# Peptides against a protein of PDB entry 3S8F, part 10

Target 1, 157 residues: chain A of PDB entry 3S8F
Amino acid sequence: VLTLFVAVPSLMTAFTVAASLEFAGRLRGGRGLFGWIRALPWDNPAFVAPVLGLLGFIPGGAGGIVNASFTLDYVVHNTAWVPGHFHLQVASLVTLTAMGSLYWLLPNLTGKPISDAQRRLGLAVVWLWFLGMMIMAVGLHWAGLLNVPRRAYIAQV
Target 2, 166 residues: chain B of PDB entry 3S8F
Amino acid sequence: DEHKAHKAILAYEKGWLAFSLAMLFVFIALIAYTLATHTAGVIPAGKLERVDPTTVRQEGPWADPAQAVVQTGPNQYTVYVLAFAFGYQPNPIEVPQGAEIVFKITSPDVIHGFHVEGTNINVEVLPGEVSTVRYTFKRPGEYRIICNQYCGLGHQNMFGTIVVKE

## One batch from the design tools (peptide; made by RFdiffusion4, then SolubleMPNN)

Design b2_p30_5_s4
Fold by OpenDDE base, seed 2:
Structure b2_p30_5_s4 (fold): chain B 157 residues (1-157), chain C 166 residues (1-166), chain A 30 residues (1-30)
Amino acid sequence: as target 1 above (157 residues)
Amino acid sequence: as target 2 above (166 residues)
Amino acid sequence: SLLEELLELVYSRAVELYSLPFLLAAQALA
């Protein structure tokens, strides 16, 4: 019940963020249905990281609703599905947001902009992190659906 | 400019709200389809029951492992299982193939898991609470019980066995 | 099913492609 209640304001927040991104992209010269996406500052790891976190949060949020559903929870509870959900929520959204925040905060605190090399390295780290997390999450959810247990080092599959 | 921007943002919010809602339903539908076609959930066999974890080993249906398997009908059995640090009793649990088995599982100490590999039996076992699960083994053989809830230093070695006889 | 096999193939390839550079790097540094 609590999770479902929290899901509503979370979705509202997501809508607002998405709307802000579209508006920002259009202000940067993006046009059409998808042109605004390309216009966003994808060359800045401080931007890319939290956006990728938000993207990972979408399936994670859906999984949260599943975990909170009585009938579906009987299937997924204490299976690898649960760690899959956690890795999307914590290791993707929270972690990537923290990474992005640091990429913004450190230059401001030091008074020095990041070098081009640091920027490029940051982009590589963020994208690799996201991709790895997506691969891991898919595997964990898939294994969970196959009844692979949580907190056990052995399984039949 | 601010008013125009505000109206534009609101319009985008409405669009994204619709899209997000649609995607949510798509994900739920896909998950539901997958679960319905490829997995089977655990079905509780009874209402919530409580027991005193401090006395469950000394008296009651869990006290004697030799009396843990009770025939309740021609093809029906109730098995009283204890999950403890670190194992299960009785061990092995012997039941007939094709019989309807009602597992009544509790713990005398801490929270444990009761996950029977090769089946949809997967429940947490709480001290003071009786977990009731109904299952019918269609295939004879040995089924391993594993603990999927961390319960201490010996958690990784906490195993049991169900032997299904022909 | 064919779909399941395809998904398994795609996933396996994705894991291999993702992990390979790191494995090679580890081997080179060993």
Scores: peptide ipSAE 0.395, ipTM 0.793, DockQ to the pose 0.027
Fold by OpenDDE base, seed 5:
Structure b2_p30_5_s4 (fold): chain B 157 residues (1-157), chain C 166 residues (1-166), chain A 30 residues (1-30)
Amino acid sequence: as target 1 above (157 residues)
Amino acid sequence: as target 2 above (166 residues)
Amino acid sequence: SLLEELLELVYSRAVELYSLPFLLAAQALA
């Protein structure tokens, strides 16, 4: 009930953010159906991190709806599926957003911009984090569907 | 030109809202697909049943592990299982192959899990409530019961066994 | 199925390859 209660507002928020990104991309000279995406500042870890978080949040959100279904929850509840869902929501969106916020906050607090090397390193960290999280999440969801139990150090499968 | 910018933003928002509705249907379709492909052997939950966790060990059908397996009909059994810190009773649970087994599971202490490996049996066991699961074991052998809900220091060692006899 | 085996193979190899640099780094720092 709680998940379904927050699902619609969350979706509305997510797509509103997407709308804002499209507008921003078009303001930056992007044109066409997808040109606005390329026009976004992909060279800035403060931008890339939260966007990757949002991308990871999409399957996580879908999983949330699955978990809220009585019939589907019976299949996935207390399996490795659930940690997979949580890692997409918390360790992807929340964590990457926090990382991105730091890449904005620290330069502003110190009054000095980050070096180009730091920027490149930041991009590498964010992308590697995202990729690792996606790999882990896929594995956990897959294991969950194979009935691997949550909170158990051993499994038959 | 704030007005024009506002209109542009609204247009994009409208487009993405339309997309969001479409995606909602996609999600529903994915859920339906998942249900269709992963609901094989789904054990329906029983009717909500309550029990007093403070007396369940002393009296009633869960009190004596030796009497936990009750034949209710031809090739039909009810098994009264307690999940406790840290184990299951009876242990092992002995049932015949091919029989319809109704598990009545409750807890005298804290919340536990009842996950039977090799099956779709996976329920949380709450003190004061009786979890009902109906299952037929088609294959003989041993099936391990795993607690998949943290229940204390001995949680990781909380296992049971169902022995299915030919 | 063959498809499942292929997916398992591809996924496991991807995980191993992705993990390798980090494992090597951990060994170097140990």
Scores: peptide ipSAE 0.279, ipTM 0.763, DockQ to the pose 0.026
Fold by OpenDDE base, seed 3:
Structure b2_p30_5_s4 (fold): chain B 157 residues (1-157), chain C 166 residues (1-166), chain A 30 residues (1-30)
Amino acid sequence: as target 1 above (157 residues)
Amino acid sequence: as target 2 above (166 residues)
Amino acid sequence: SLLEELLELVYSRAVELYSLPFLLAAQALA
C-alpha cells in the first residue's frame, strides 16, 4: 500500500512539467484551453522528443501502479506486460529525452545550427521512434494480459 | 518580472495539480476495471516455508522424483517440484484431472520461474524457500511449465510438462 | 471473439506496415 504512494509525487511531478509546458506555450502566444499546445516548438526535435517521451510515460506510469499493486501484479508479473512497461518508461521517456538532449547538445557543442534537412530528419526519427514504441508497448501489454511469459521465446496462447 | 513569471507558473501548477488528483482516481478506476476483466485469480500462498537448498536433492520430499506426487486425501495431491538449472523434476508431472493439486516448489541452485501455461500458476522459485500453489486442472492434457526468470545460459530451454490424466 | 480477431488483424497489419519501410531501408543499405 505504501508503495502506491510513490505514484502521488510522480504524478505531481509529471503535471508540474505539463504546467511548465503550458506556461511556455502561452508565452509563445498560445491562447485558450489548447492553443498553448500548438504554440510549442513542434518543429524542434530537441523539444518534441522529450515531450513524446512524457506522453509515453503516462500509460507507463499507470502501469507502474498496476505493477506495484499486489493483486494486479499477480496477473502481470513475469509476463510480457513487464517489458512493455519498461519500454514505455525507459525506451520511451528516458531514451527520447536522451535523443532530444542530443539534438540540443550537438548544435551547441559545435556552435553550428542544424540544417533544415537535419531538423526534419530528426523530427521524423523522433516521431517514428515514438510511434514504434507505442505499437510495441501495446503488443507487449496485450501479450502480457494473455499470460505470455517474459524471458521466453515461445508461448501458448 | 521574475515574480510575475513565478506566480504564473504557480497558477498553472495549481490547475495541473488538481488535474493530477483527478487522474489519480481515474487510474484507480482503471485498475479496478482491469482487475475485474483480466484477473487470472489469486492463488493463495502458504506460510513461509524454508528448506536447505544444499541438501534438498539428497534428502526430503524433493529428493526422489518418483515419490514427488503424494496423495494427501481423496482427490488431493501434493507435488514436490524442483526447479533447477535447467529443468524441472519430476518431468513430466502426472496428476489426475479434477484433483486438487498442491505444488511445493523449490530450487537447489538459483532463482527460477514456474509458469504453467494455460493456468494462472506463475510463481518465482527461490532457493531455500518453498513456493506453494494450489490448482485444480479441469481439463486433461499437457501443460507446459516455463521458466520466466533468467537463471543462466540454459534458461531459454528450461521447460517442464504437467500431464493431466483423465 | 470477433472483436479480438479484428483487433489482432488490425494490429498485425499495423505492425507489418510500420516495419516495412525499415526493412526496405535496411535492405537497400546492406
Scores: peptide ipSAE 0.350, ipTM 0.812, DockQ to the pose 0.026
Fold by OpenDDE base, seed 4:
Structure b2_p30_5_s4 (fold): chain B 157 residues (1-157), chain C 166 residues (1-166), chain A 30 residues (1-30)
Amino acid sequence: as target 1 above (157 residues)
Amino acid sequence: as target 2 above (166 residues)
Amino acid sequence: SLLEELLELVYSRAVELYSLPFLLAAQALA
């Protein structure tokens, strides 16, 4: 019960971040139910990277609730499901946030903006990273549900 | 300006909260579907039991692998299993098909895993504690036991076998 | 099990499509 209660402040934080994004999008001229999304600065890798991390964090967070559940954890514990969860939380959210921070920090520290070529390359990197990570995460979670163990080089399935 | 911004953010938060509530039901449905299609249910476990890992090899029900399988009823068995660096005892574990098997698993050295392929048996084994798992094998054959908890240099080679006889 | 078959098909195609450029690059550099 106490472990699952940790999900409450986490969800509240997620909602606050989402609300902030909507507010920012609307300030940038976005209108309607979804128009604010398009108004966000998708041409900036410093923005795109952490947002993609947040998108990966949603299924990861849902998995966190599963992993924290006494009954549900019995199904997934020490299977490939757990590495799948880790890659969504650490290798997606944390890593992409770090990447995004770097794209913001370096220009800020040097006082020089990134070139257009560097910007385009950065966008390609973060999108490819996200896509690959999502594919891998789906595979790991699926394998986990098929009872593939973690920390083993062989499996029945 | 700040007051207006706070009110706007609050309105958006309410919207996202409503959305999250809707998604909660979707997630519950997905979890229910997953449980229905990918698990045979939770295996009953016993209460926490303690054992001295320093003497478990010398005395008690785990000391003699030849006496590890104990018939406790007409179609009920208790199997006392040691997970150690780097293997399982007894090996193989021989049990009859259709019998209710209670595994009592402990370790004399470090933490190990006890993952039985083809089943939902998957527990961690801690020195000083007894893991209890109840299972009935419906199909005869060989079931491989895999250590899924890192336990040292020989972890990758730590396997056992359960032989289910007709 | 039609859903499972569809998911397997979609996933396998996605993995193949995504991995192909990297596999080709690795082959060229070997």
Scores: peptide ipSAE 0.367, ipTM 0.812, DockQ to the pose 0.026

Design b2_p30_7_s3
Fold by OpenDDE base, seed 1:
Structure b2_p30_7_s3 (fold): chain B 157 residues (1-157), chain C 166 residues (1-166), chain A 30 residues (1-30)
Amino acid sequence: as target 1 above (157 residues)
Amino acid sequence: as target 2 above (166 residues)
Amino acid sequence: SLLEELLELVYNTSLSAFPAYLLEFARVLE
C-alpha cells in the first residue's frame, strides 16, 4: 500500500495543470466554483484537444494505481485491461496533446491562421477521437475484468 | 499586480494539491475495499526459484513430459510445464478433478504467457525462472492454455490443453 | 490462422478506403 504513494508526484503534476486551467478561466471572466470552466476557450481545438486528453487521463490514472498494486495487478496483468489503460494514457492524453499542439504550431509556423471551417473540423476531430477512445477504453477494461487475455485473438467469454 | 497574481496561483495550487491528496486516499481506500471483499481471488507471490534454461530440456523435472505430473501427496500433484516456441509440454496436461495442482512453469527459450481459460491462472513465464501456481479444478473438462505474452511469429497459435478427469 | 486472415482483411479494407478518405478531407480543407 505504501508503494501507492509513488502516485503523489504524478497527481500533484496533474492537478497543478488543473489549477492552471482554473486560473486561466478566471482570468477570462469565469466566476464561482465552476464558472471558470465555461470561460475557457472551448472553440479552439488547440485547447480542447489536450483538455480532453486530461479528462481521459483521470480514469487512466486511477487504473494506474490499480496496476501498481501487486495483488490487484495479478487480476489485470496481461489482460485487455492493460491496453485499455495505456490507450487512455498514450493514445488519448499524449496523442490529443500532440494534436492540440499541431493546431497551434502549424498556424504559428506558417504565419497563417486556420480558417473557421478548419477550426470547426478540428473540433469535430478531437471530440470524436475522445469519444471513440473512451468507448474503446471502457470496452477493453470491461473485457479485462472478464479475464480476456491480452495479445490473443481468442477468449472464453 | 504580479505579486497578487502569484498569491492567487498559490492559493489555487494549494486547493488542488489538497484535492489530489484526498483522491489518493480515496484510491487507496478503494483498493483496500477490493482486497477485503475479493480475497479469494488473490494469490500470494511465491519465492523466486531459478533454473538453467539451457539444460532444462535435458535434465531435471521438466525433461520428460511423461514424468511431468508428479503425485506429491494424497490428492496433491505437481505439474512441471514447459512453455516454449510455440507450445506447451506436456500437452495435454492430465490432472484429476478435485486435486490440488501445483504448476511449476518455466521456459527454455523466450518469455511466454500461461493463461488458463476458466481459471484465475495467469502468469508470465521467464527463462531462468520458475513460475509457481496452485489451483484446484472443481469441474471436469478441457481448459485451454493461452500464451498472452508475445513470443514470436507463432505466438498467436501457441495453445495448450489441461484435461481434468473425473 | 484466423487472426492473420482477419488482420489481412482489415489491412486491405483500410487501404481501399484511404484514398476516398483523403479526397473528402481535401474537399473540406481550403
Scores: peptide ipSAE 0.000, ipTM 0.710, DockQ to the pose 0.018
Fold by OpenDDE base, seed 5:
Structure b2_p30_7_s3 (fold): chain B 157 residues (1-157), chain C 166 residues (1-166), chain A 30 residues (1-30)
Amino acid sequence: as target 1 above (157 residues)
Amino acid sequence: as target 2 above (166 residues)
Amino acid sequence: SLLEELLELVYNTSLSAFPAYLLEFARVLE
């Protein structure tokens, strides 16, 4: 029940962030229903990382609601579903946000801007991380739905 | 200009609210789908039952494995199961095919898992509480019970068996 | 049963702020 109450302000926050992104994209010259997305600074790993984290967080948040339901939690609790949820929340959003912050923080702390090569490398790292996390998360959730137990070295499937 | 920016943000929020409503329905649909596809005759208990873990081995319905399976009605049984470090009692659990089985599971020591392969039975077993699960085995054979909650050094080897007889 | 599970889900959802939130969404969207 508490999780469900927390879900409401979290959703409001998500909507506000999304609105801010659209506003920023339109300020950068984006037009149309989706054109503003392309206008966002996708060439900056400091931007891309946390955005990808948010994208991974969305299904994780939905999973949180599932986990908070007594009946649904019975289905998924202590299965591979749970690690899948955690990796979306922590290893995706939190980690990618931390990664993104480094691309801003380090240049400011050192007084040296990142090189173009470092920027490109950063983009590669962030996208590869996101891809890997999505593959793992989908696999874990799928395994959980197939009743693969958590904290067991063997399973029926 | 802050006011202008605020109004602009609010305008975009309306659009995203519409999207969010659509996604909400998607989430509800997914939840409904999960419930519909993962129901296999298991009815989780909605009531809380307590037991003294310090005496559960010596007295009461869990004390004697030979009396753990109790017929409560026509084609209906209650099975009193102990999950302990590191195994299950009774083991094997023998029940007839097609009968409604009510598992009453508790622990005398630490938290354990009770995950029955081939079924959707998957509950945590807490000392001092009784976990209740209703299930009807439609297929005869052996079903492995797996502990999916870390319970100590022997956790990985903690298995049980349910034997469903024709 | 499936019905009991669905009823429990509805009950839990009803106890949350989601119904009120949906109403607010409808109001904001006009």
Scores: peptide ipSAE 0.000, ipTM 0.665, DockQ to the pose 0.070
Fold by OpenDDE base, seed 3:
Structure b2_p30_7_s3 (fold): chain B 157 residues (1-157), chain C 166 residues (1-166), chain A 30 residues (1-30)
Amino acid sequence: as target 1 above (157 residues)
Amino acid sequence: as target 2 above (166 residues)
Amino acid sequence: SLLEELLELVYNTSLSAFPAYLLEFARVLE
């Protein structure tokens, strides 16, 4: 029970991030229950990348609870489920956040803003990355539930 | 201004709390459902049991693979399995259909995996520790054992077989 | 069952977050 209290700070962080996004969206003119989402700067890869990372992190976090559970971990441990979890946490959130950081940091460091072409390319990159990661992660989790072993080239299914 | 903004953000957190909790329940419920329907049940955790990996091959219940399968009751068996670089012993492991099998698995060298295809048996095997898994095979046939923990150059070829006889 | 255990875990964990949330809220309002 005490071990799972580790989820509390994570949940609080998630609430704070979500609240911050809503606040930002409303400051940008978004109204209503969902209008603030559309008002967010979706044309900026520095914004889109980490947000997509956060979206991928949500199911990853849920999986973290599963992996931390003694009884549930027995089911998924050392199956394809685990790398699926990793790709959500590292290859999605961390990597996309890094990408987003670069899209912000490099222009500021060089003093040269990114061109419109670079911006569009950046958007394409982060969206395609997210899509690919989600497909792979879902596949890995699915395979894991089907008892596909980790670190093996063969499986029953 | 910062204080006012902070209060505003906290107000939004109230709304997101309910939503986030709801979504959390949905996601976890879905995971739980899939796990519950896909598995025959949760394998109980065994007691912490230690063994000397330096002598496990020479003495004790793991020393002779011919004596690895021990009948402990009318329909109960204990199987002492060694996972080593790079294989399992005994191999094959022969057990009766419908019998309650207690696997006692350990390693004389490095960490290995013990993943039995077609079952929910999946444990890591650590030198110096005994992994205990209880399982009853309901159908006869061959079940492949796969090492799912990297253990060296021959890891990819480390396989075993459980033969369940009628 | 596995489902019941997981649901109970999620329920209890979720509820445990409320006290921390209330404390933070109270801190800001004071």
Scores: peptide ipSAE 0.000, ipTM 0.693, DockQ to the pose 0.078
Fold by OpenDDE base, seed 4:
Structure b2_p30_7_s3 (fold): chain B 157 residues (1-157), chain C 166 residues (1-166), chain A 30 residues (1-30)
Amino acid sequence: as target 1 above (157 residues)
Amino acid sequence: as target 2 above (166 residues)
Amino acid sequence: SLLEELLELVYNTSLSAFPAYLLEFARVLE
């Protein structure tokens, strides 16, 4: 029961970040319920990468609640569901945040902005990474629900 | 102005927090619904039982694989299973179709997995602890046991078989 | 440097353990 309470501060943090994004978008001229999203700097890989990481973290966080539940964990424990979960958390959120951080950090350290070609390439890399991670993660979660075991080279399905 | 910005952010935070709380209740409701409708699919675990892994092979109910299957009542059996590096005993495990089977699983060496394909039986086996799982096989045939917890160089080849007889 | 020494240690340990690993693997698979 206490383990599930970890979801509360996690959700609070997530929605605080969302509030910051909404504020930023509205400052950039976005209006309406969703117009602020379009106003965010989607042309900057330093922004796009961590945001995509956050998007991947949403289903991962939901999976965390499942994994932390005594009853629900019985179904998914040591199946492909588990690596599906932490690939969203580590290979999506953490990795994309690291990638985005580099796009911000390197220009600041060198004092030189990235070229337009580098910017476009960075956007392509980040979006492709996110797409690949989502495909893999969904596949792993699905396989886990089909009772594919973790750490085994063979399965009945 | 930092003060104005702070107030604006606070207003947005209040909105998102309200949304967060609403979503939290939705998720809790969904979990509750799932548990209420699918409780029959969960195999209850017994109380925590301890054993000495250094003597479990020499004495006690796990010592003799030939006596591992014990009839405890009409159409009720207890099966004492050892998961070890690298296999299971007894192997195969032979049980009747339709019987209520209580598996008592432990390890004499390292942590192993006990995952029975075609069933919802999936437990970790710790030395010094007894894992208890209750299951009734409705279909006759062979069910493969897979170790899904890394246990050493032979982990990938660690398999067992449950044979359900008509 | 300390990093180089650590990397060298890891590398040498891995190389030295690899034949033993193969032998043990073969033994387990018998």
Scores: peptide ipSAE 0.000, ipTM 0.701, DockQ to the pose 0.009

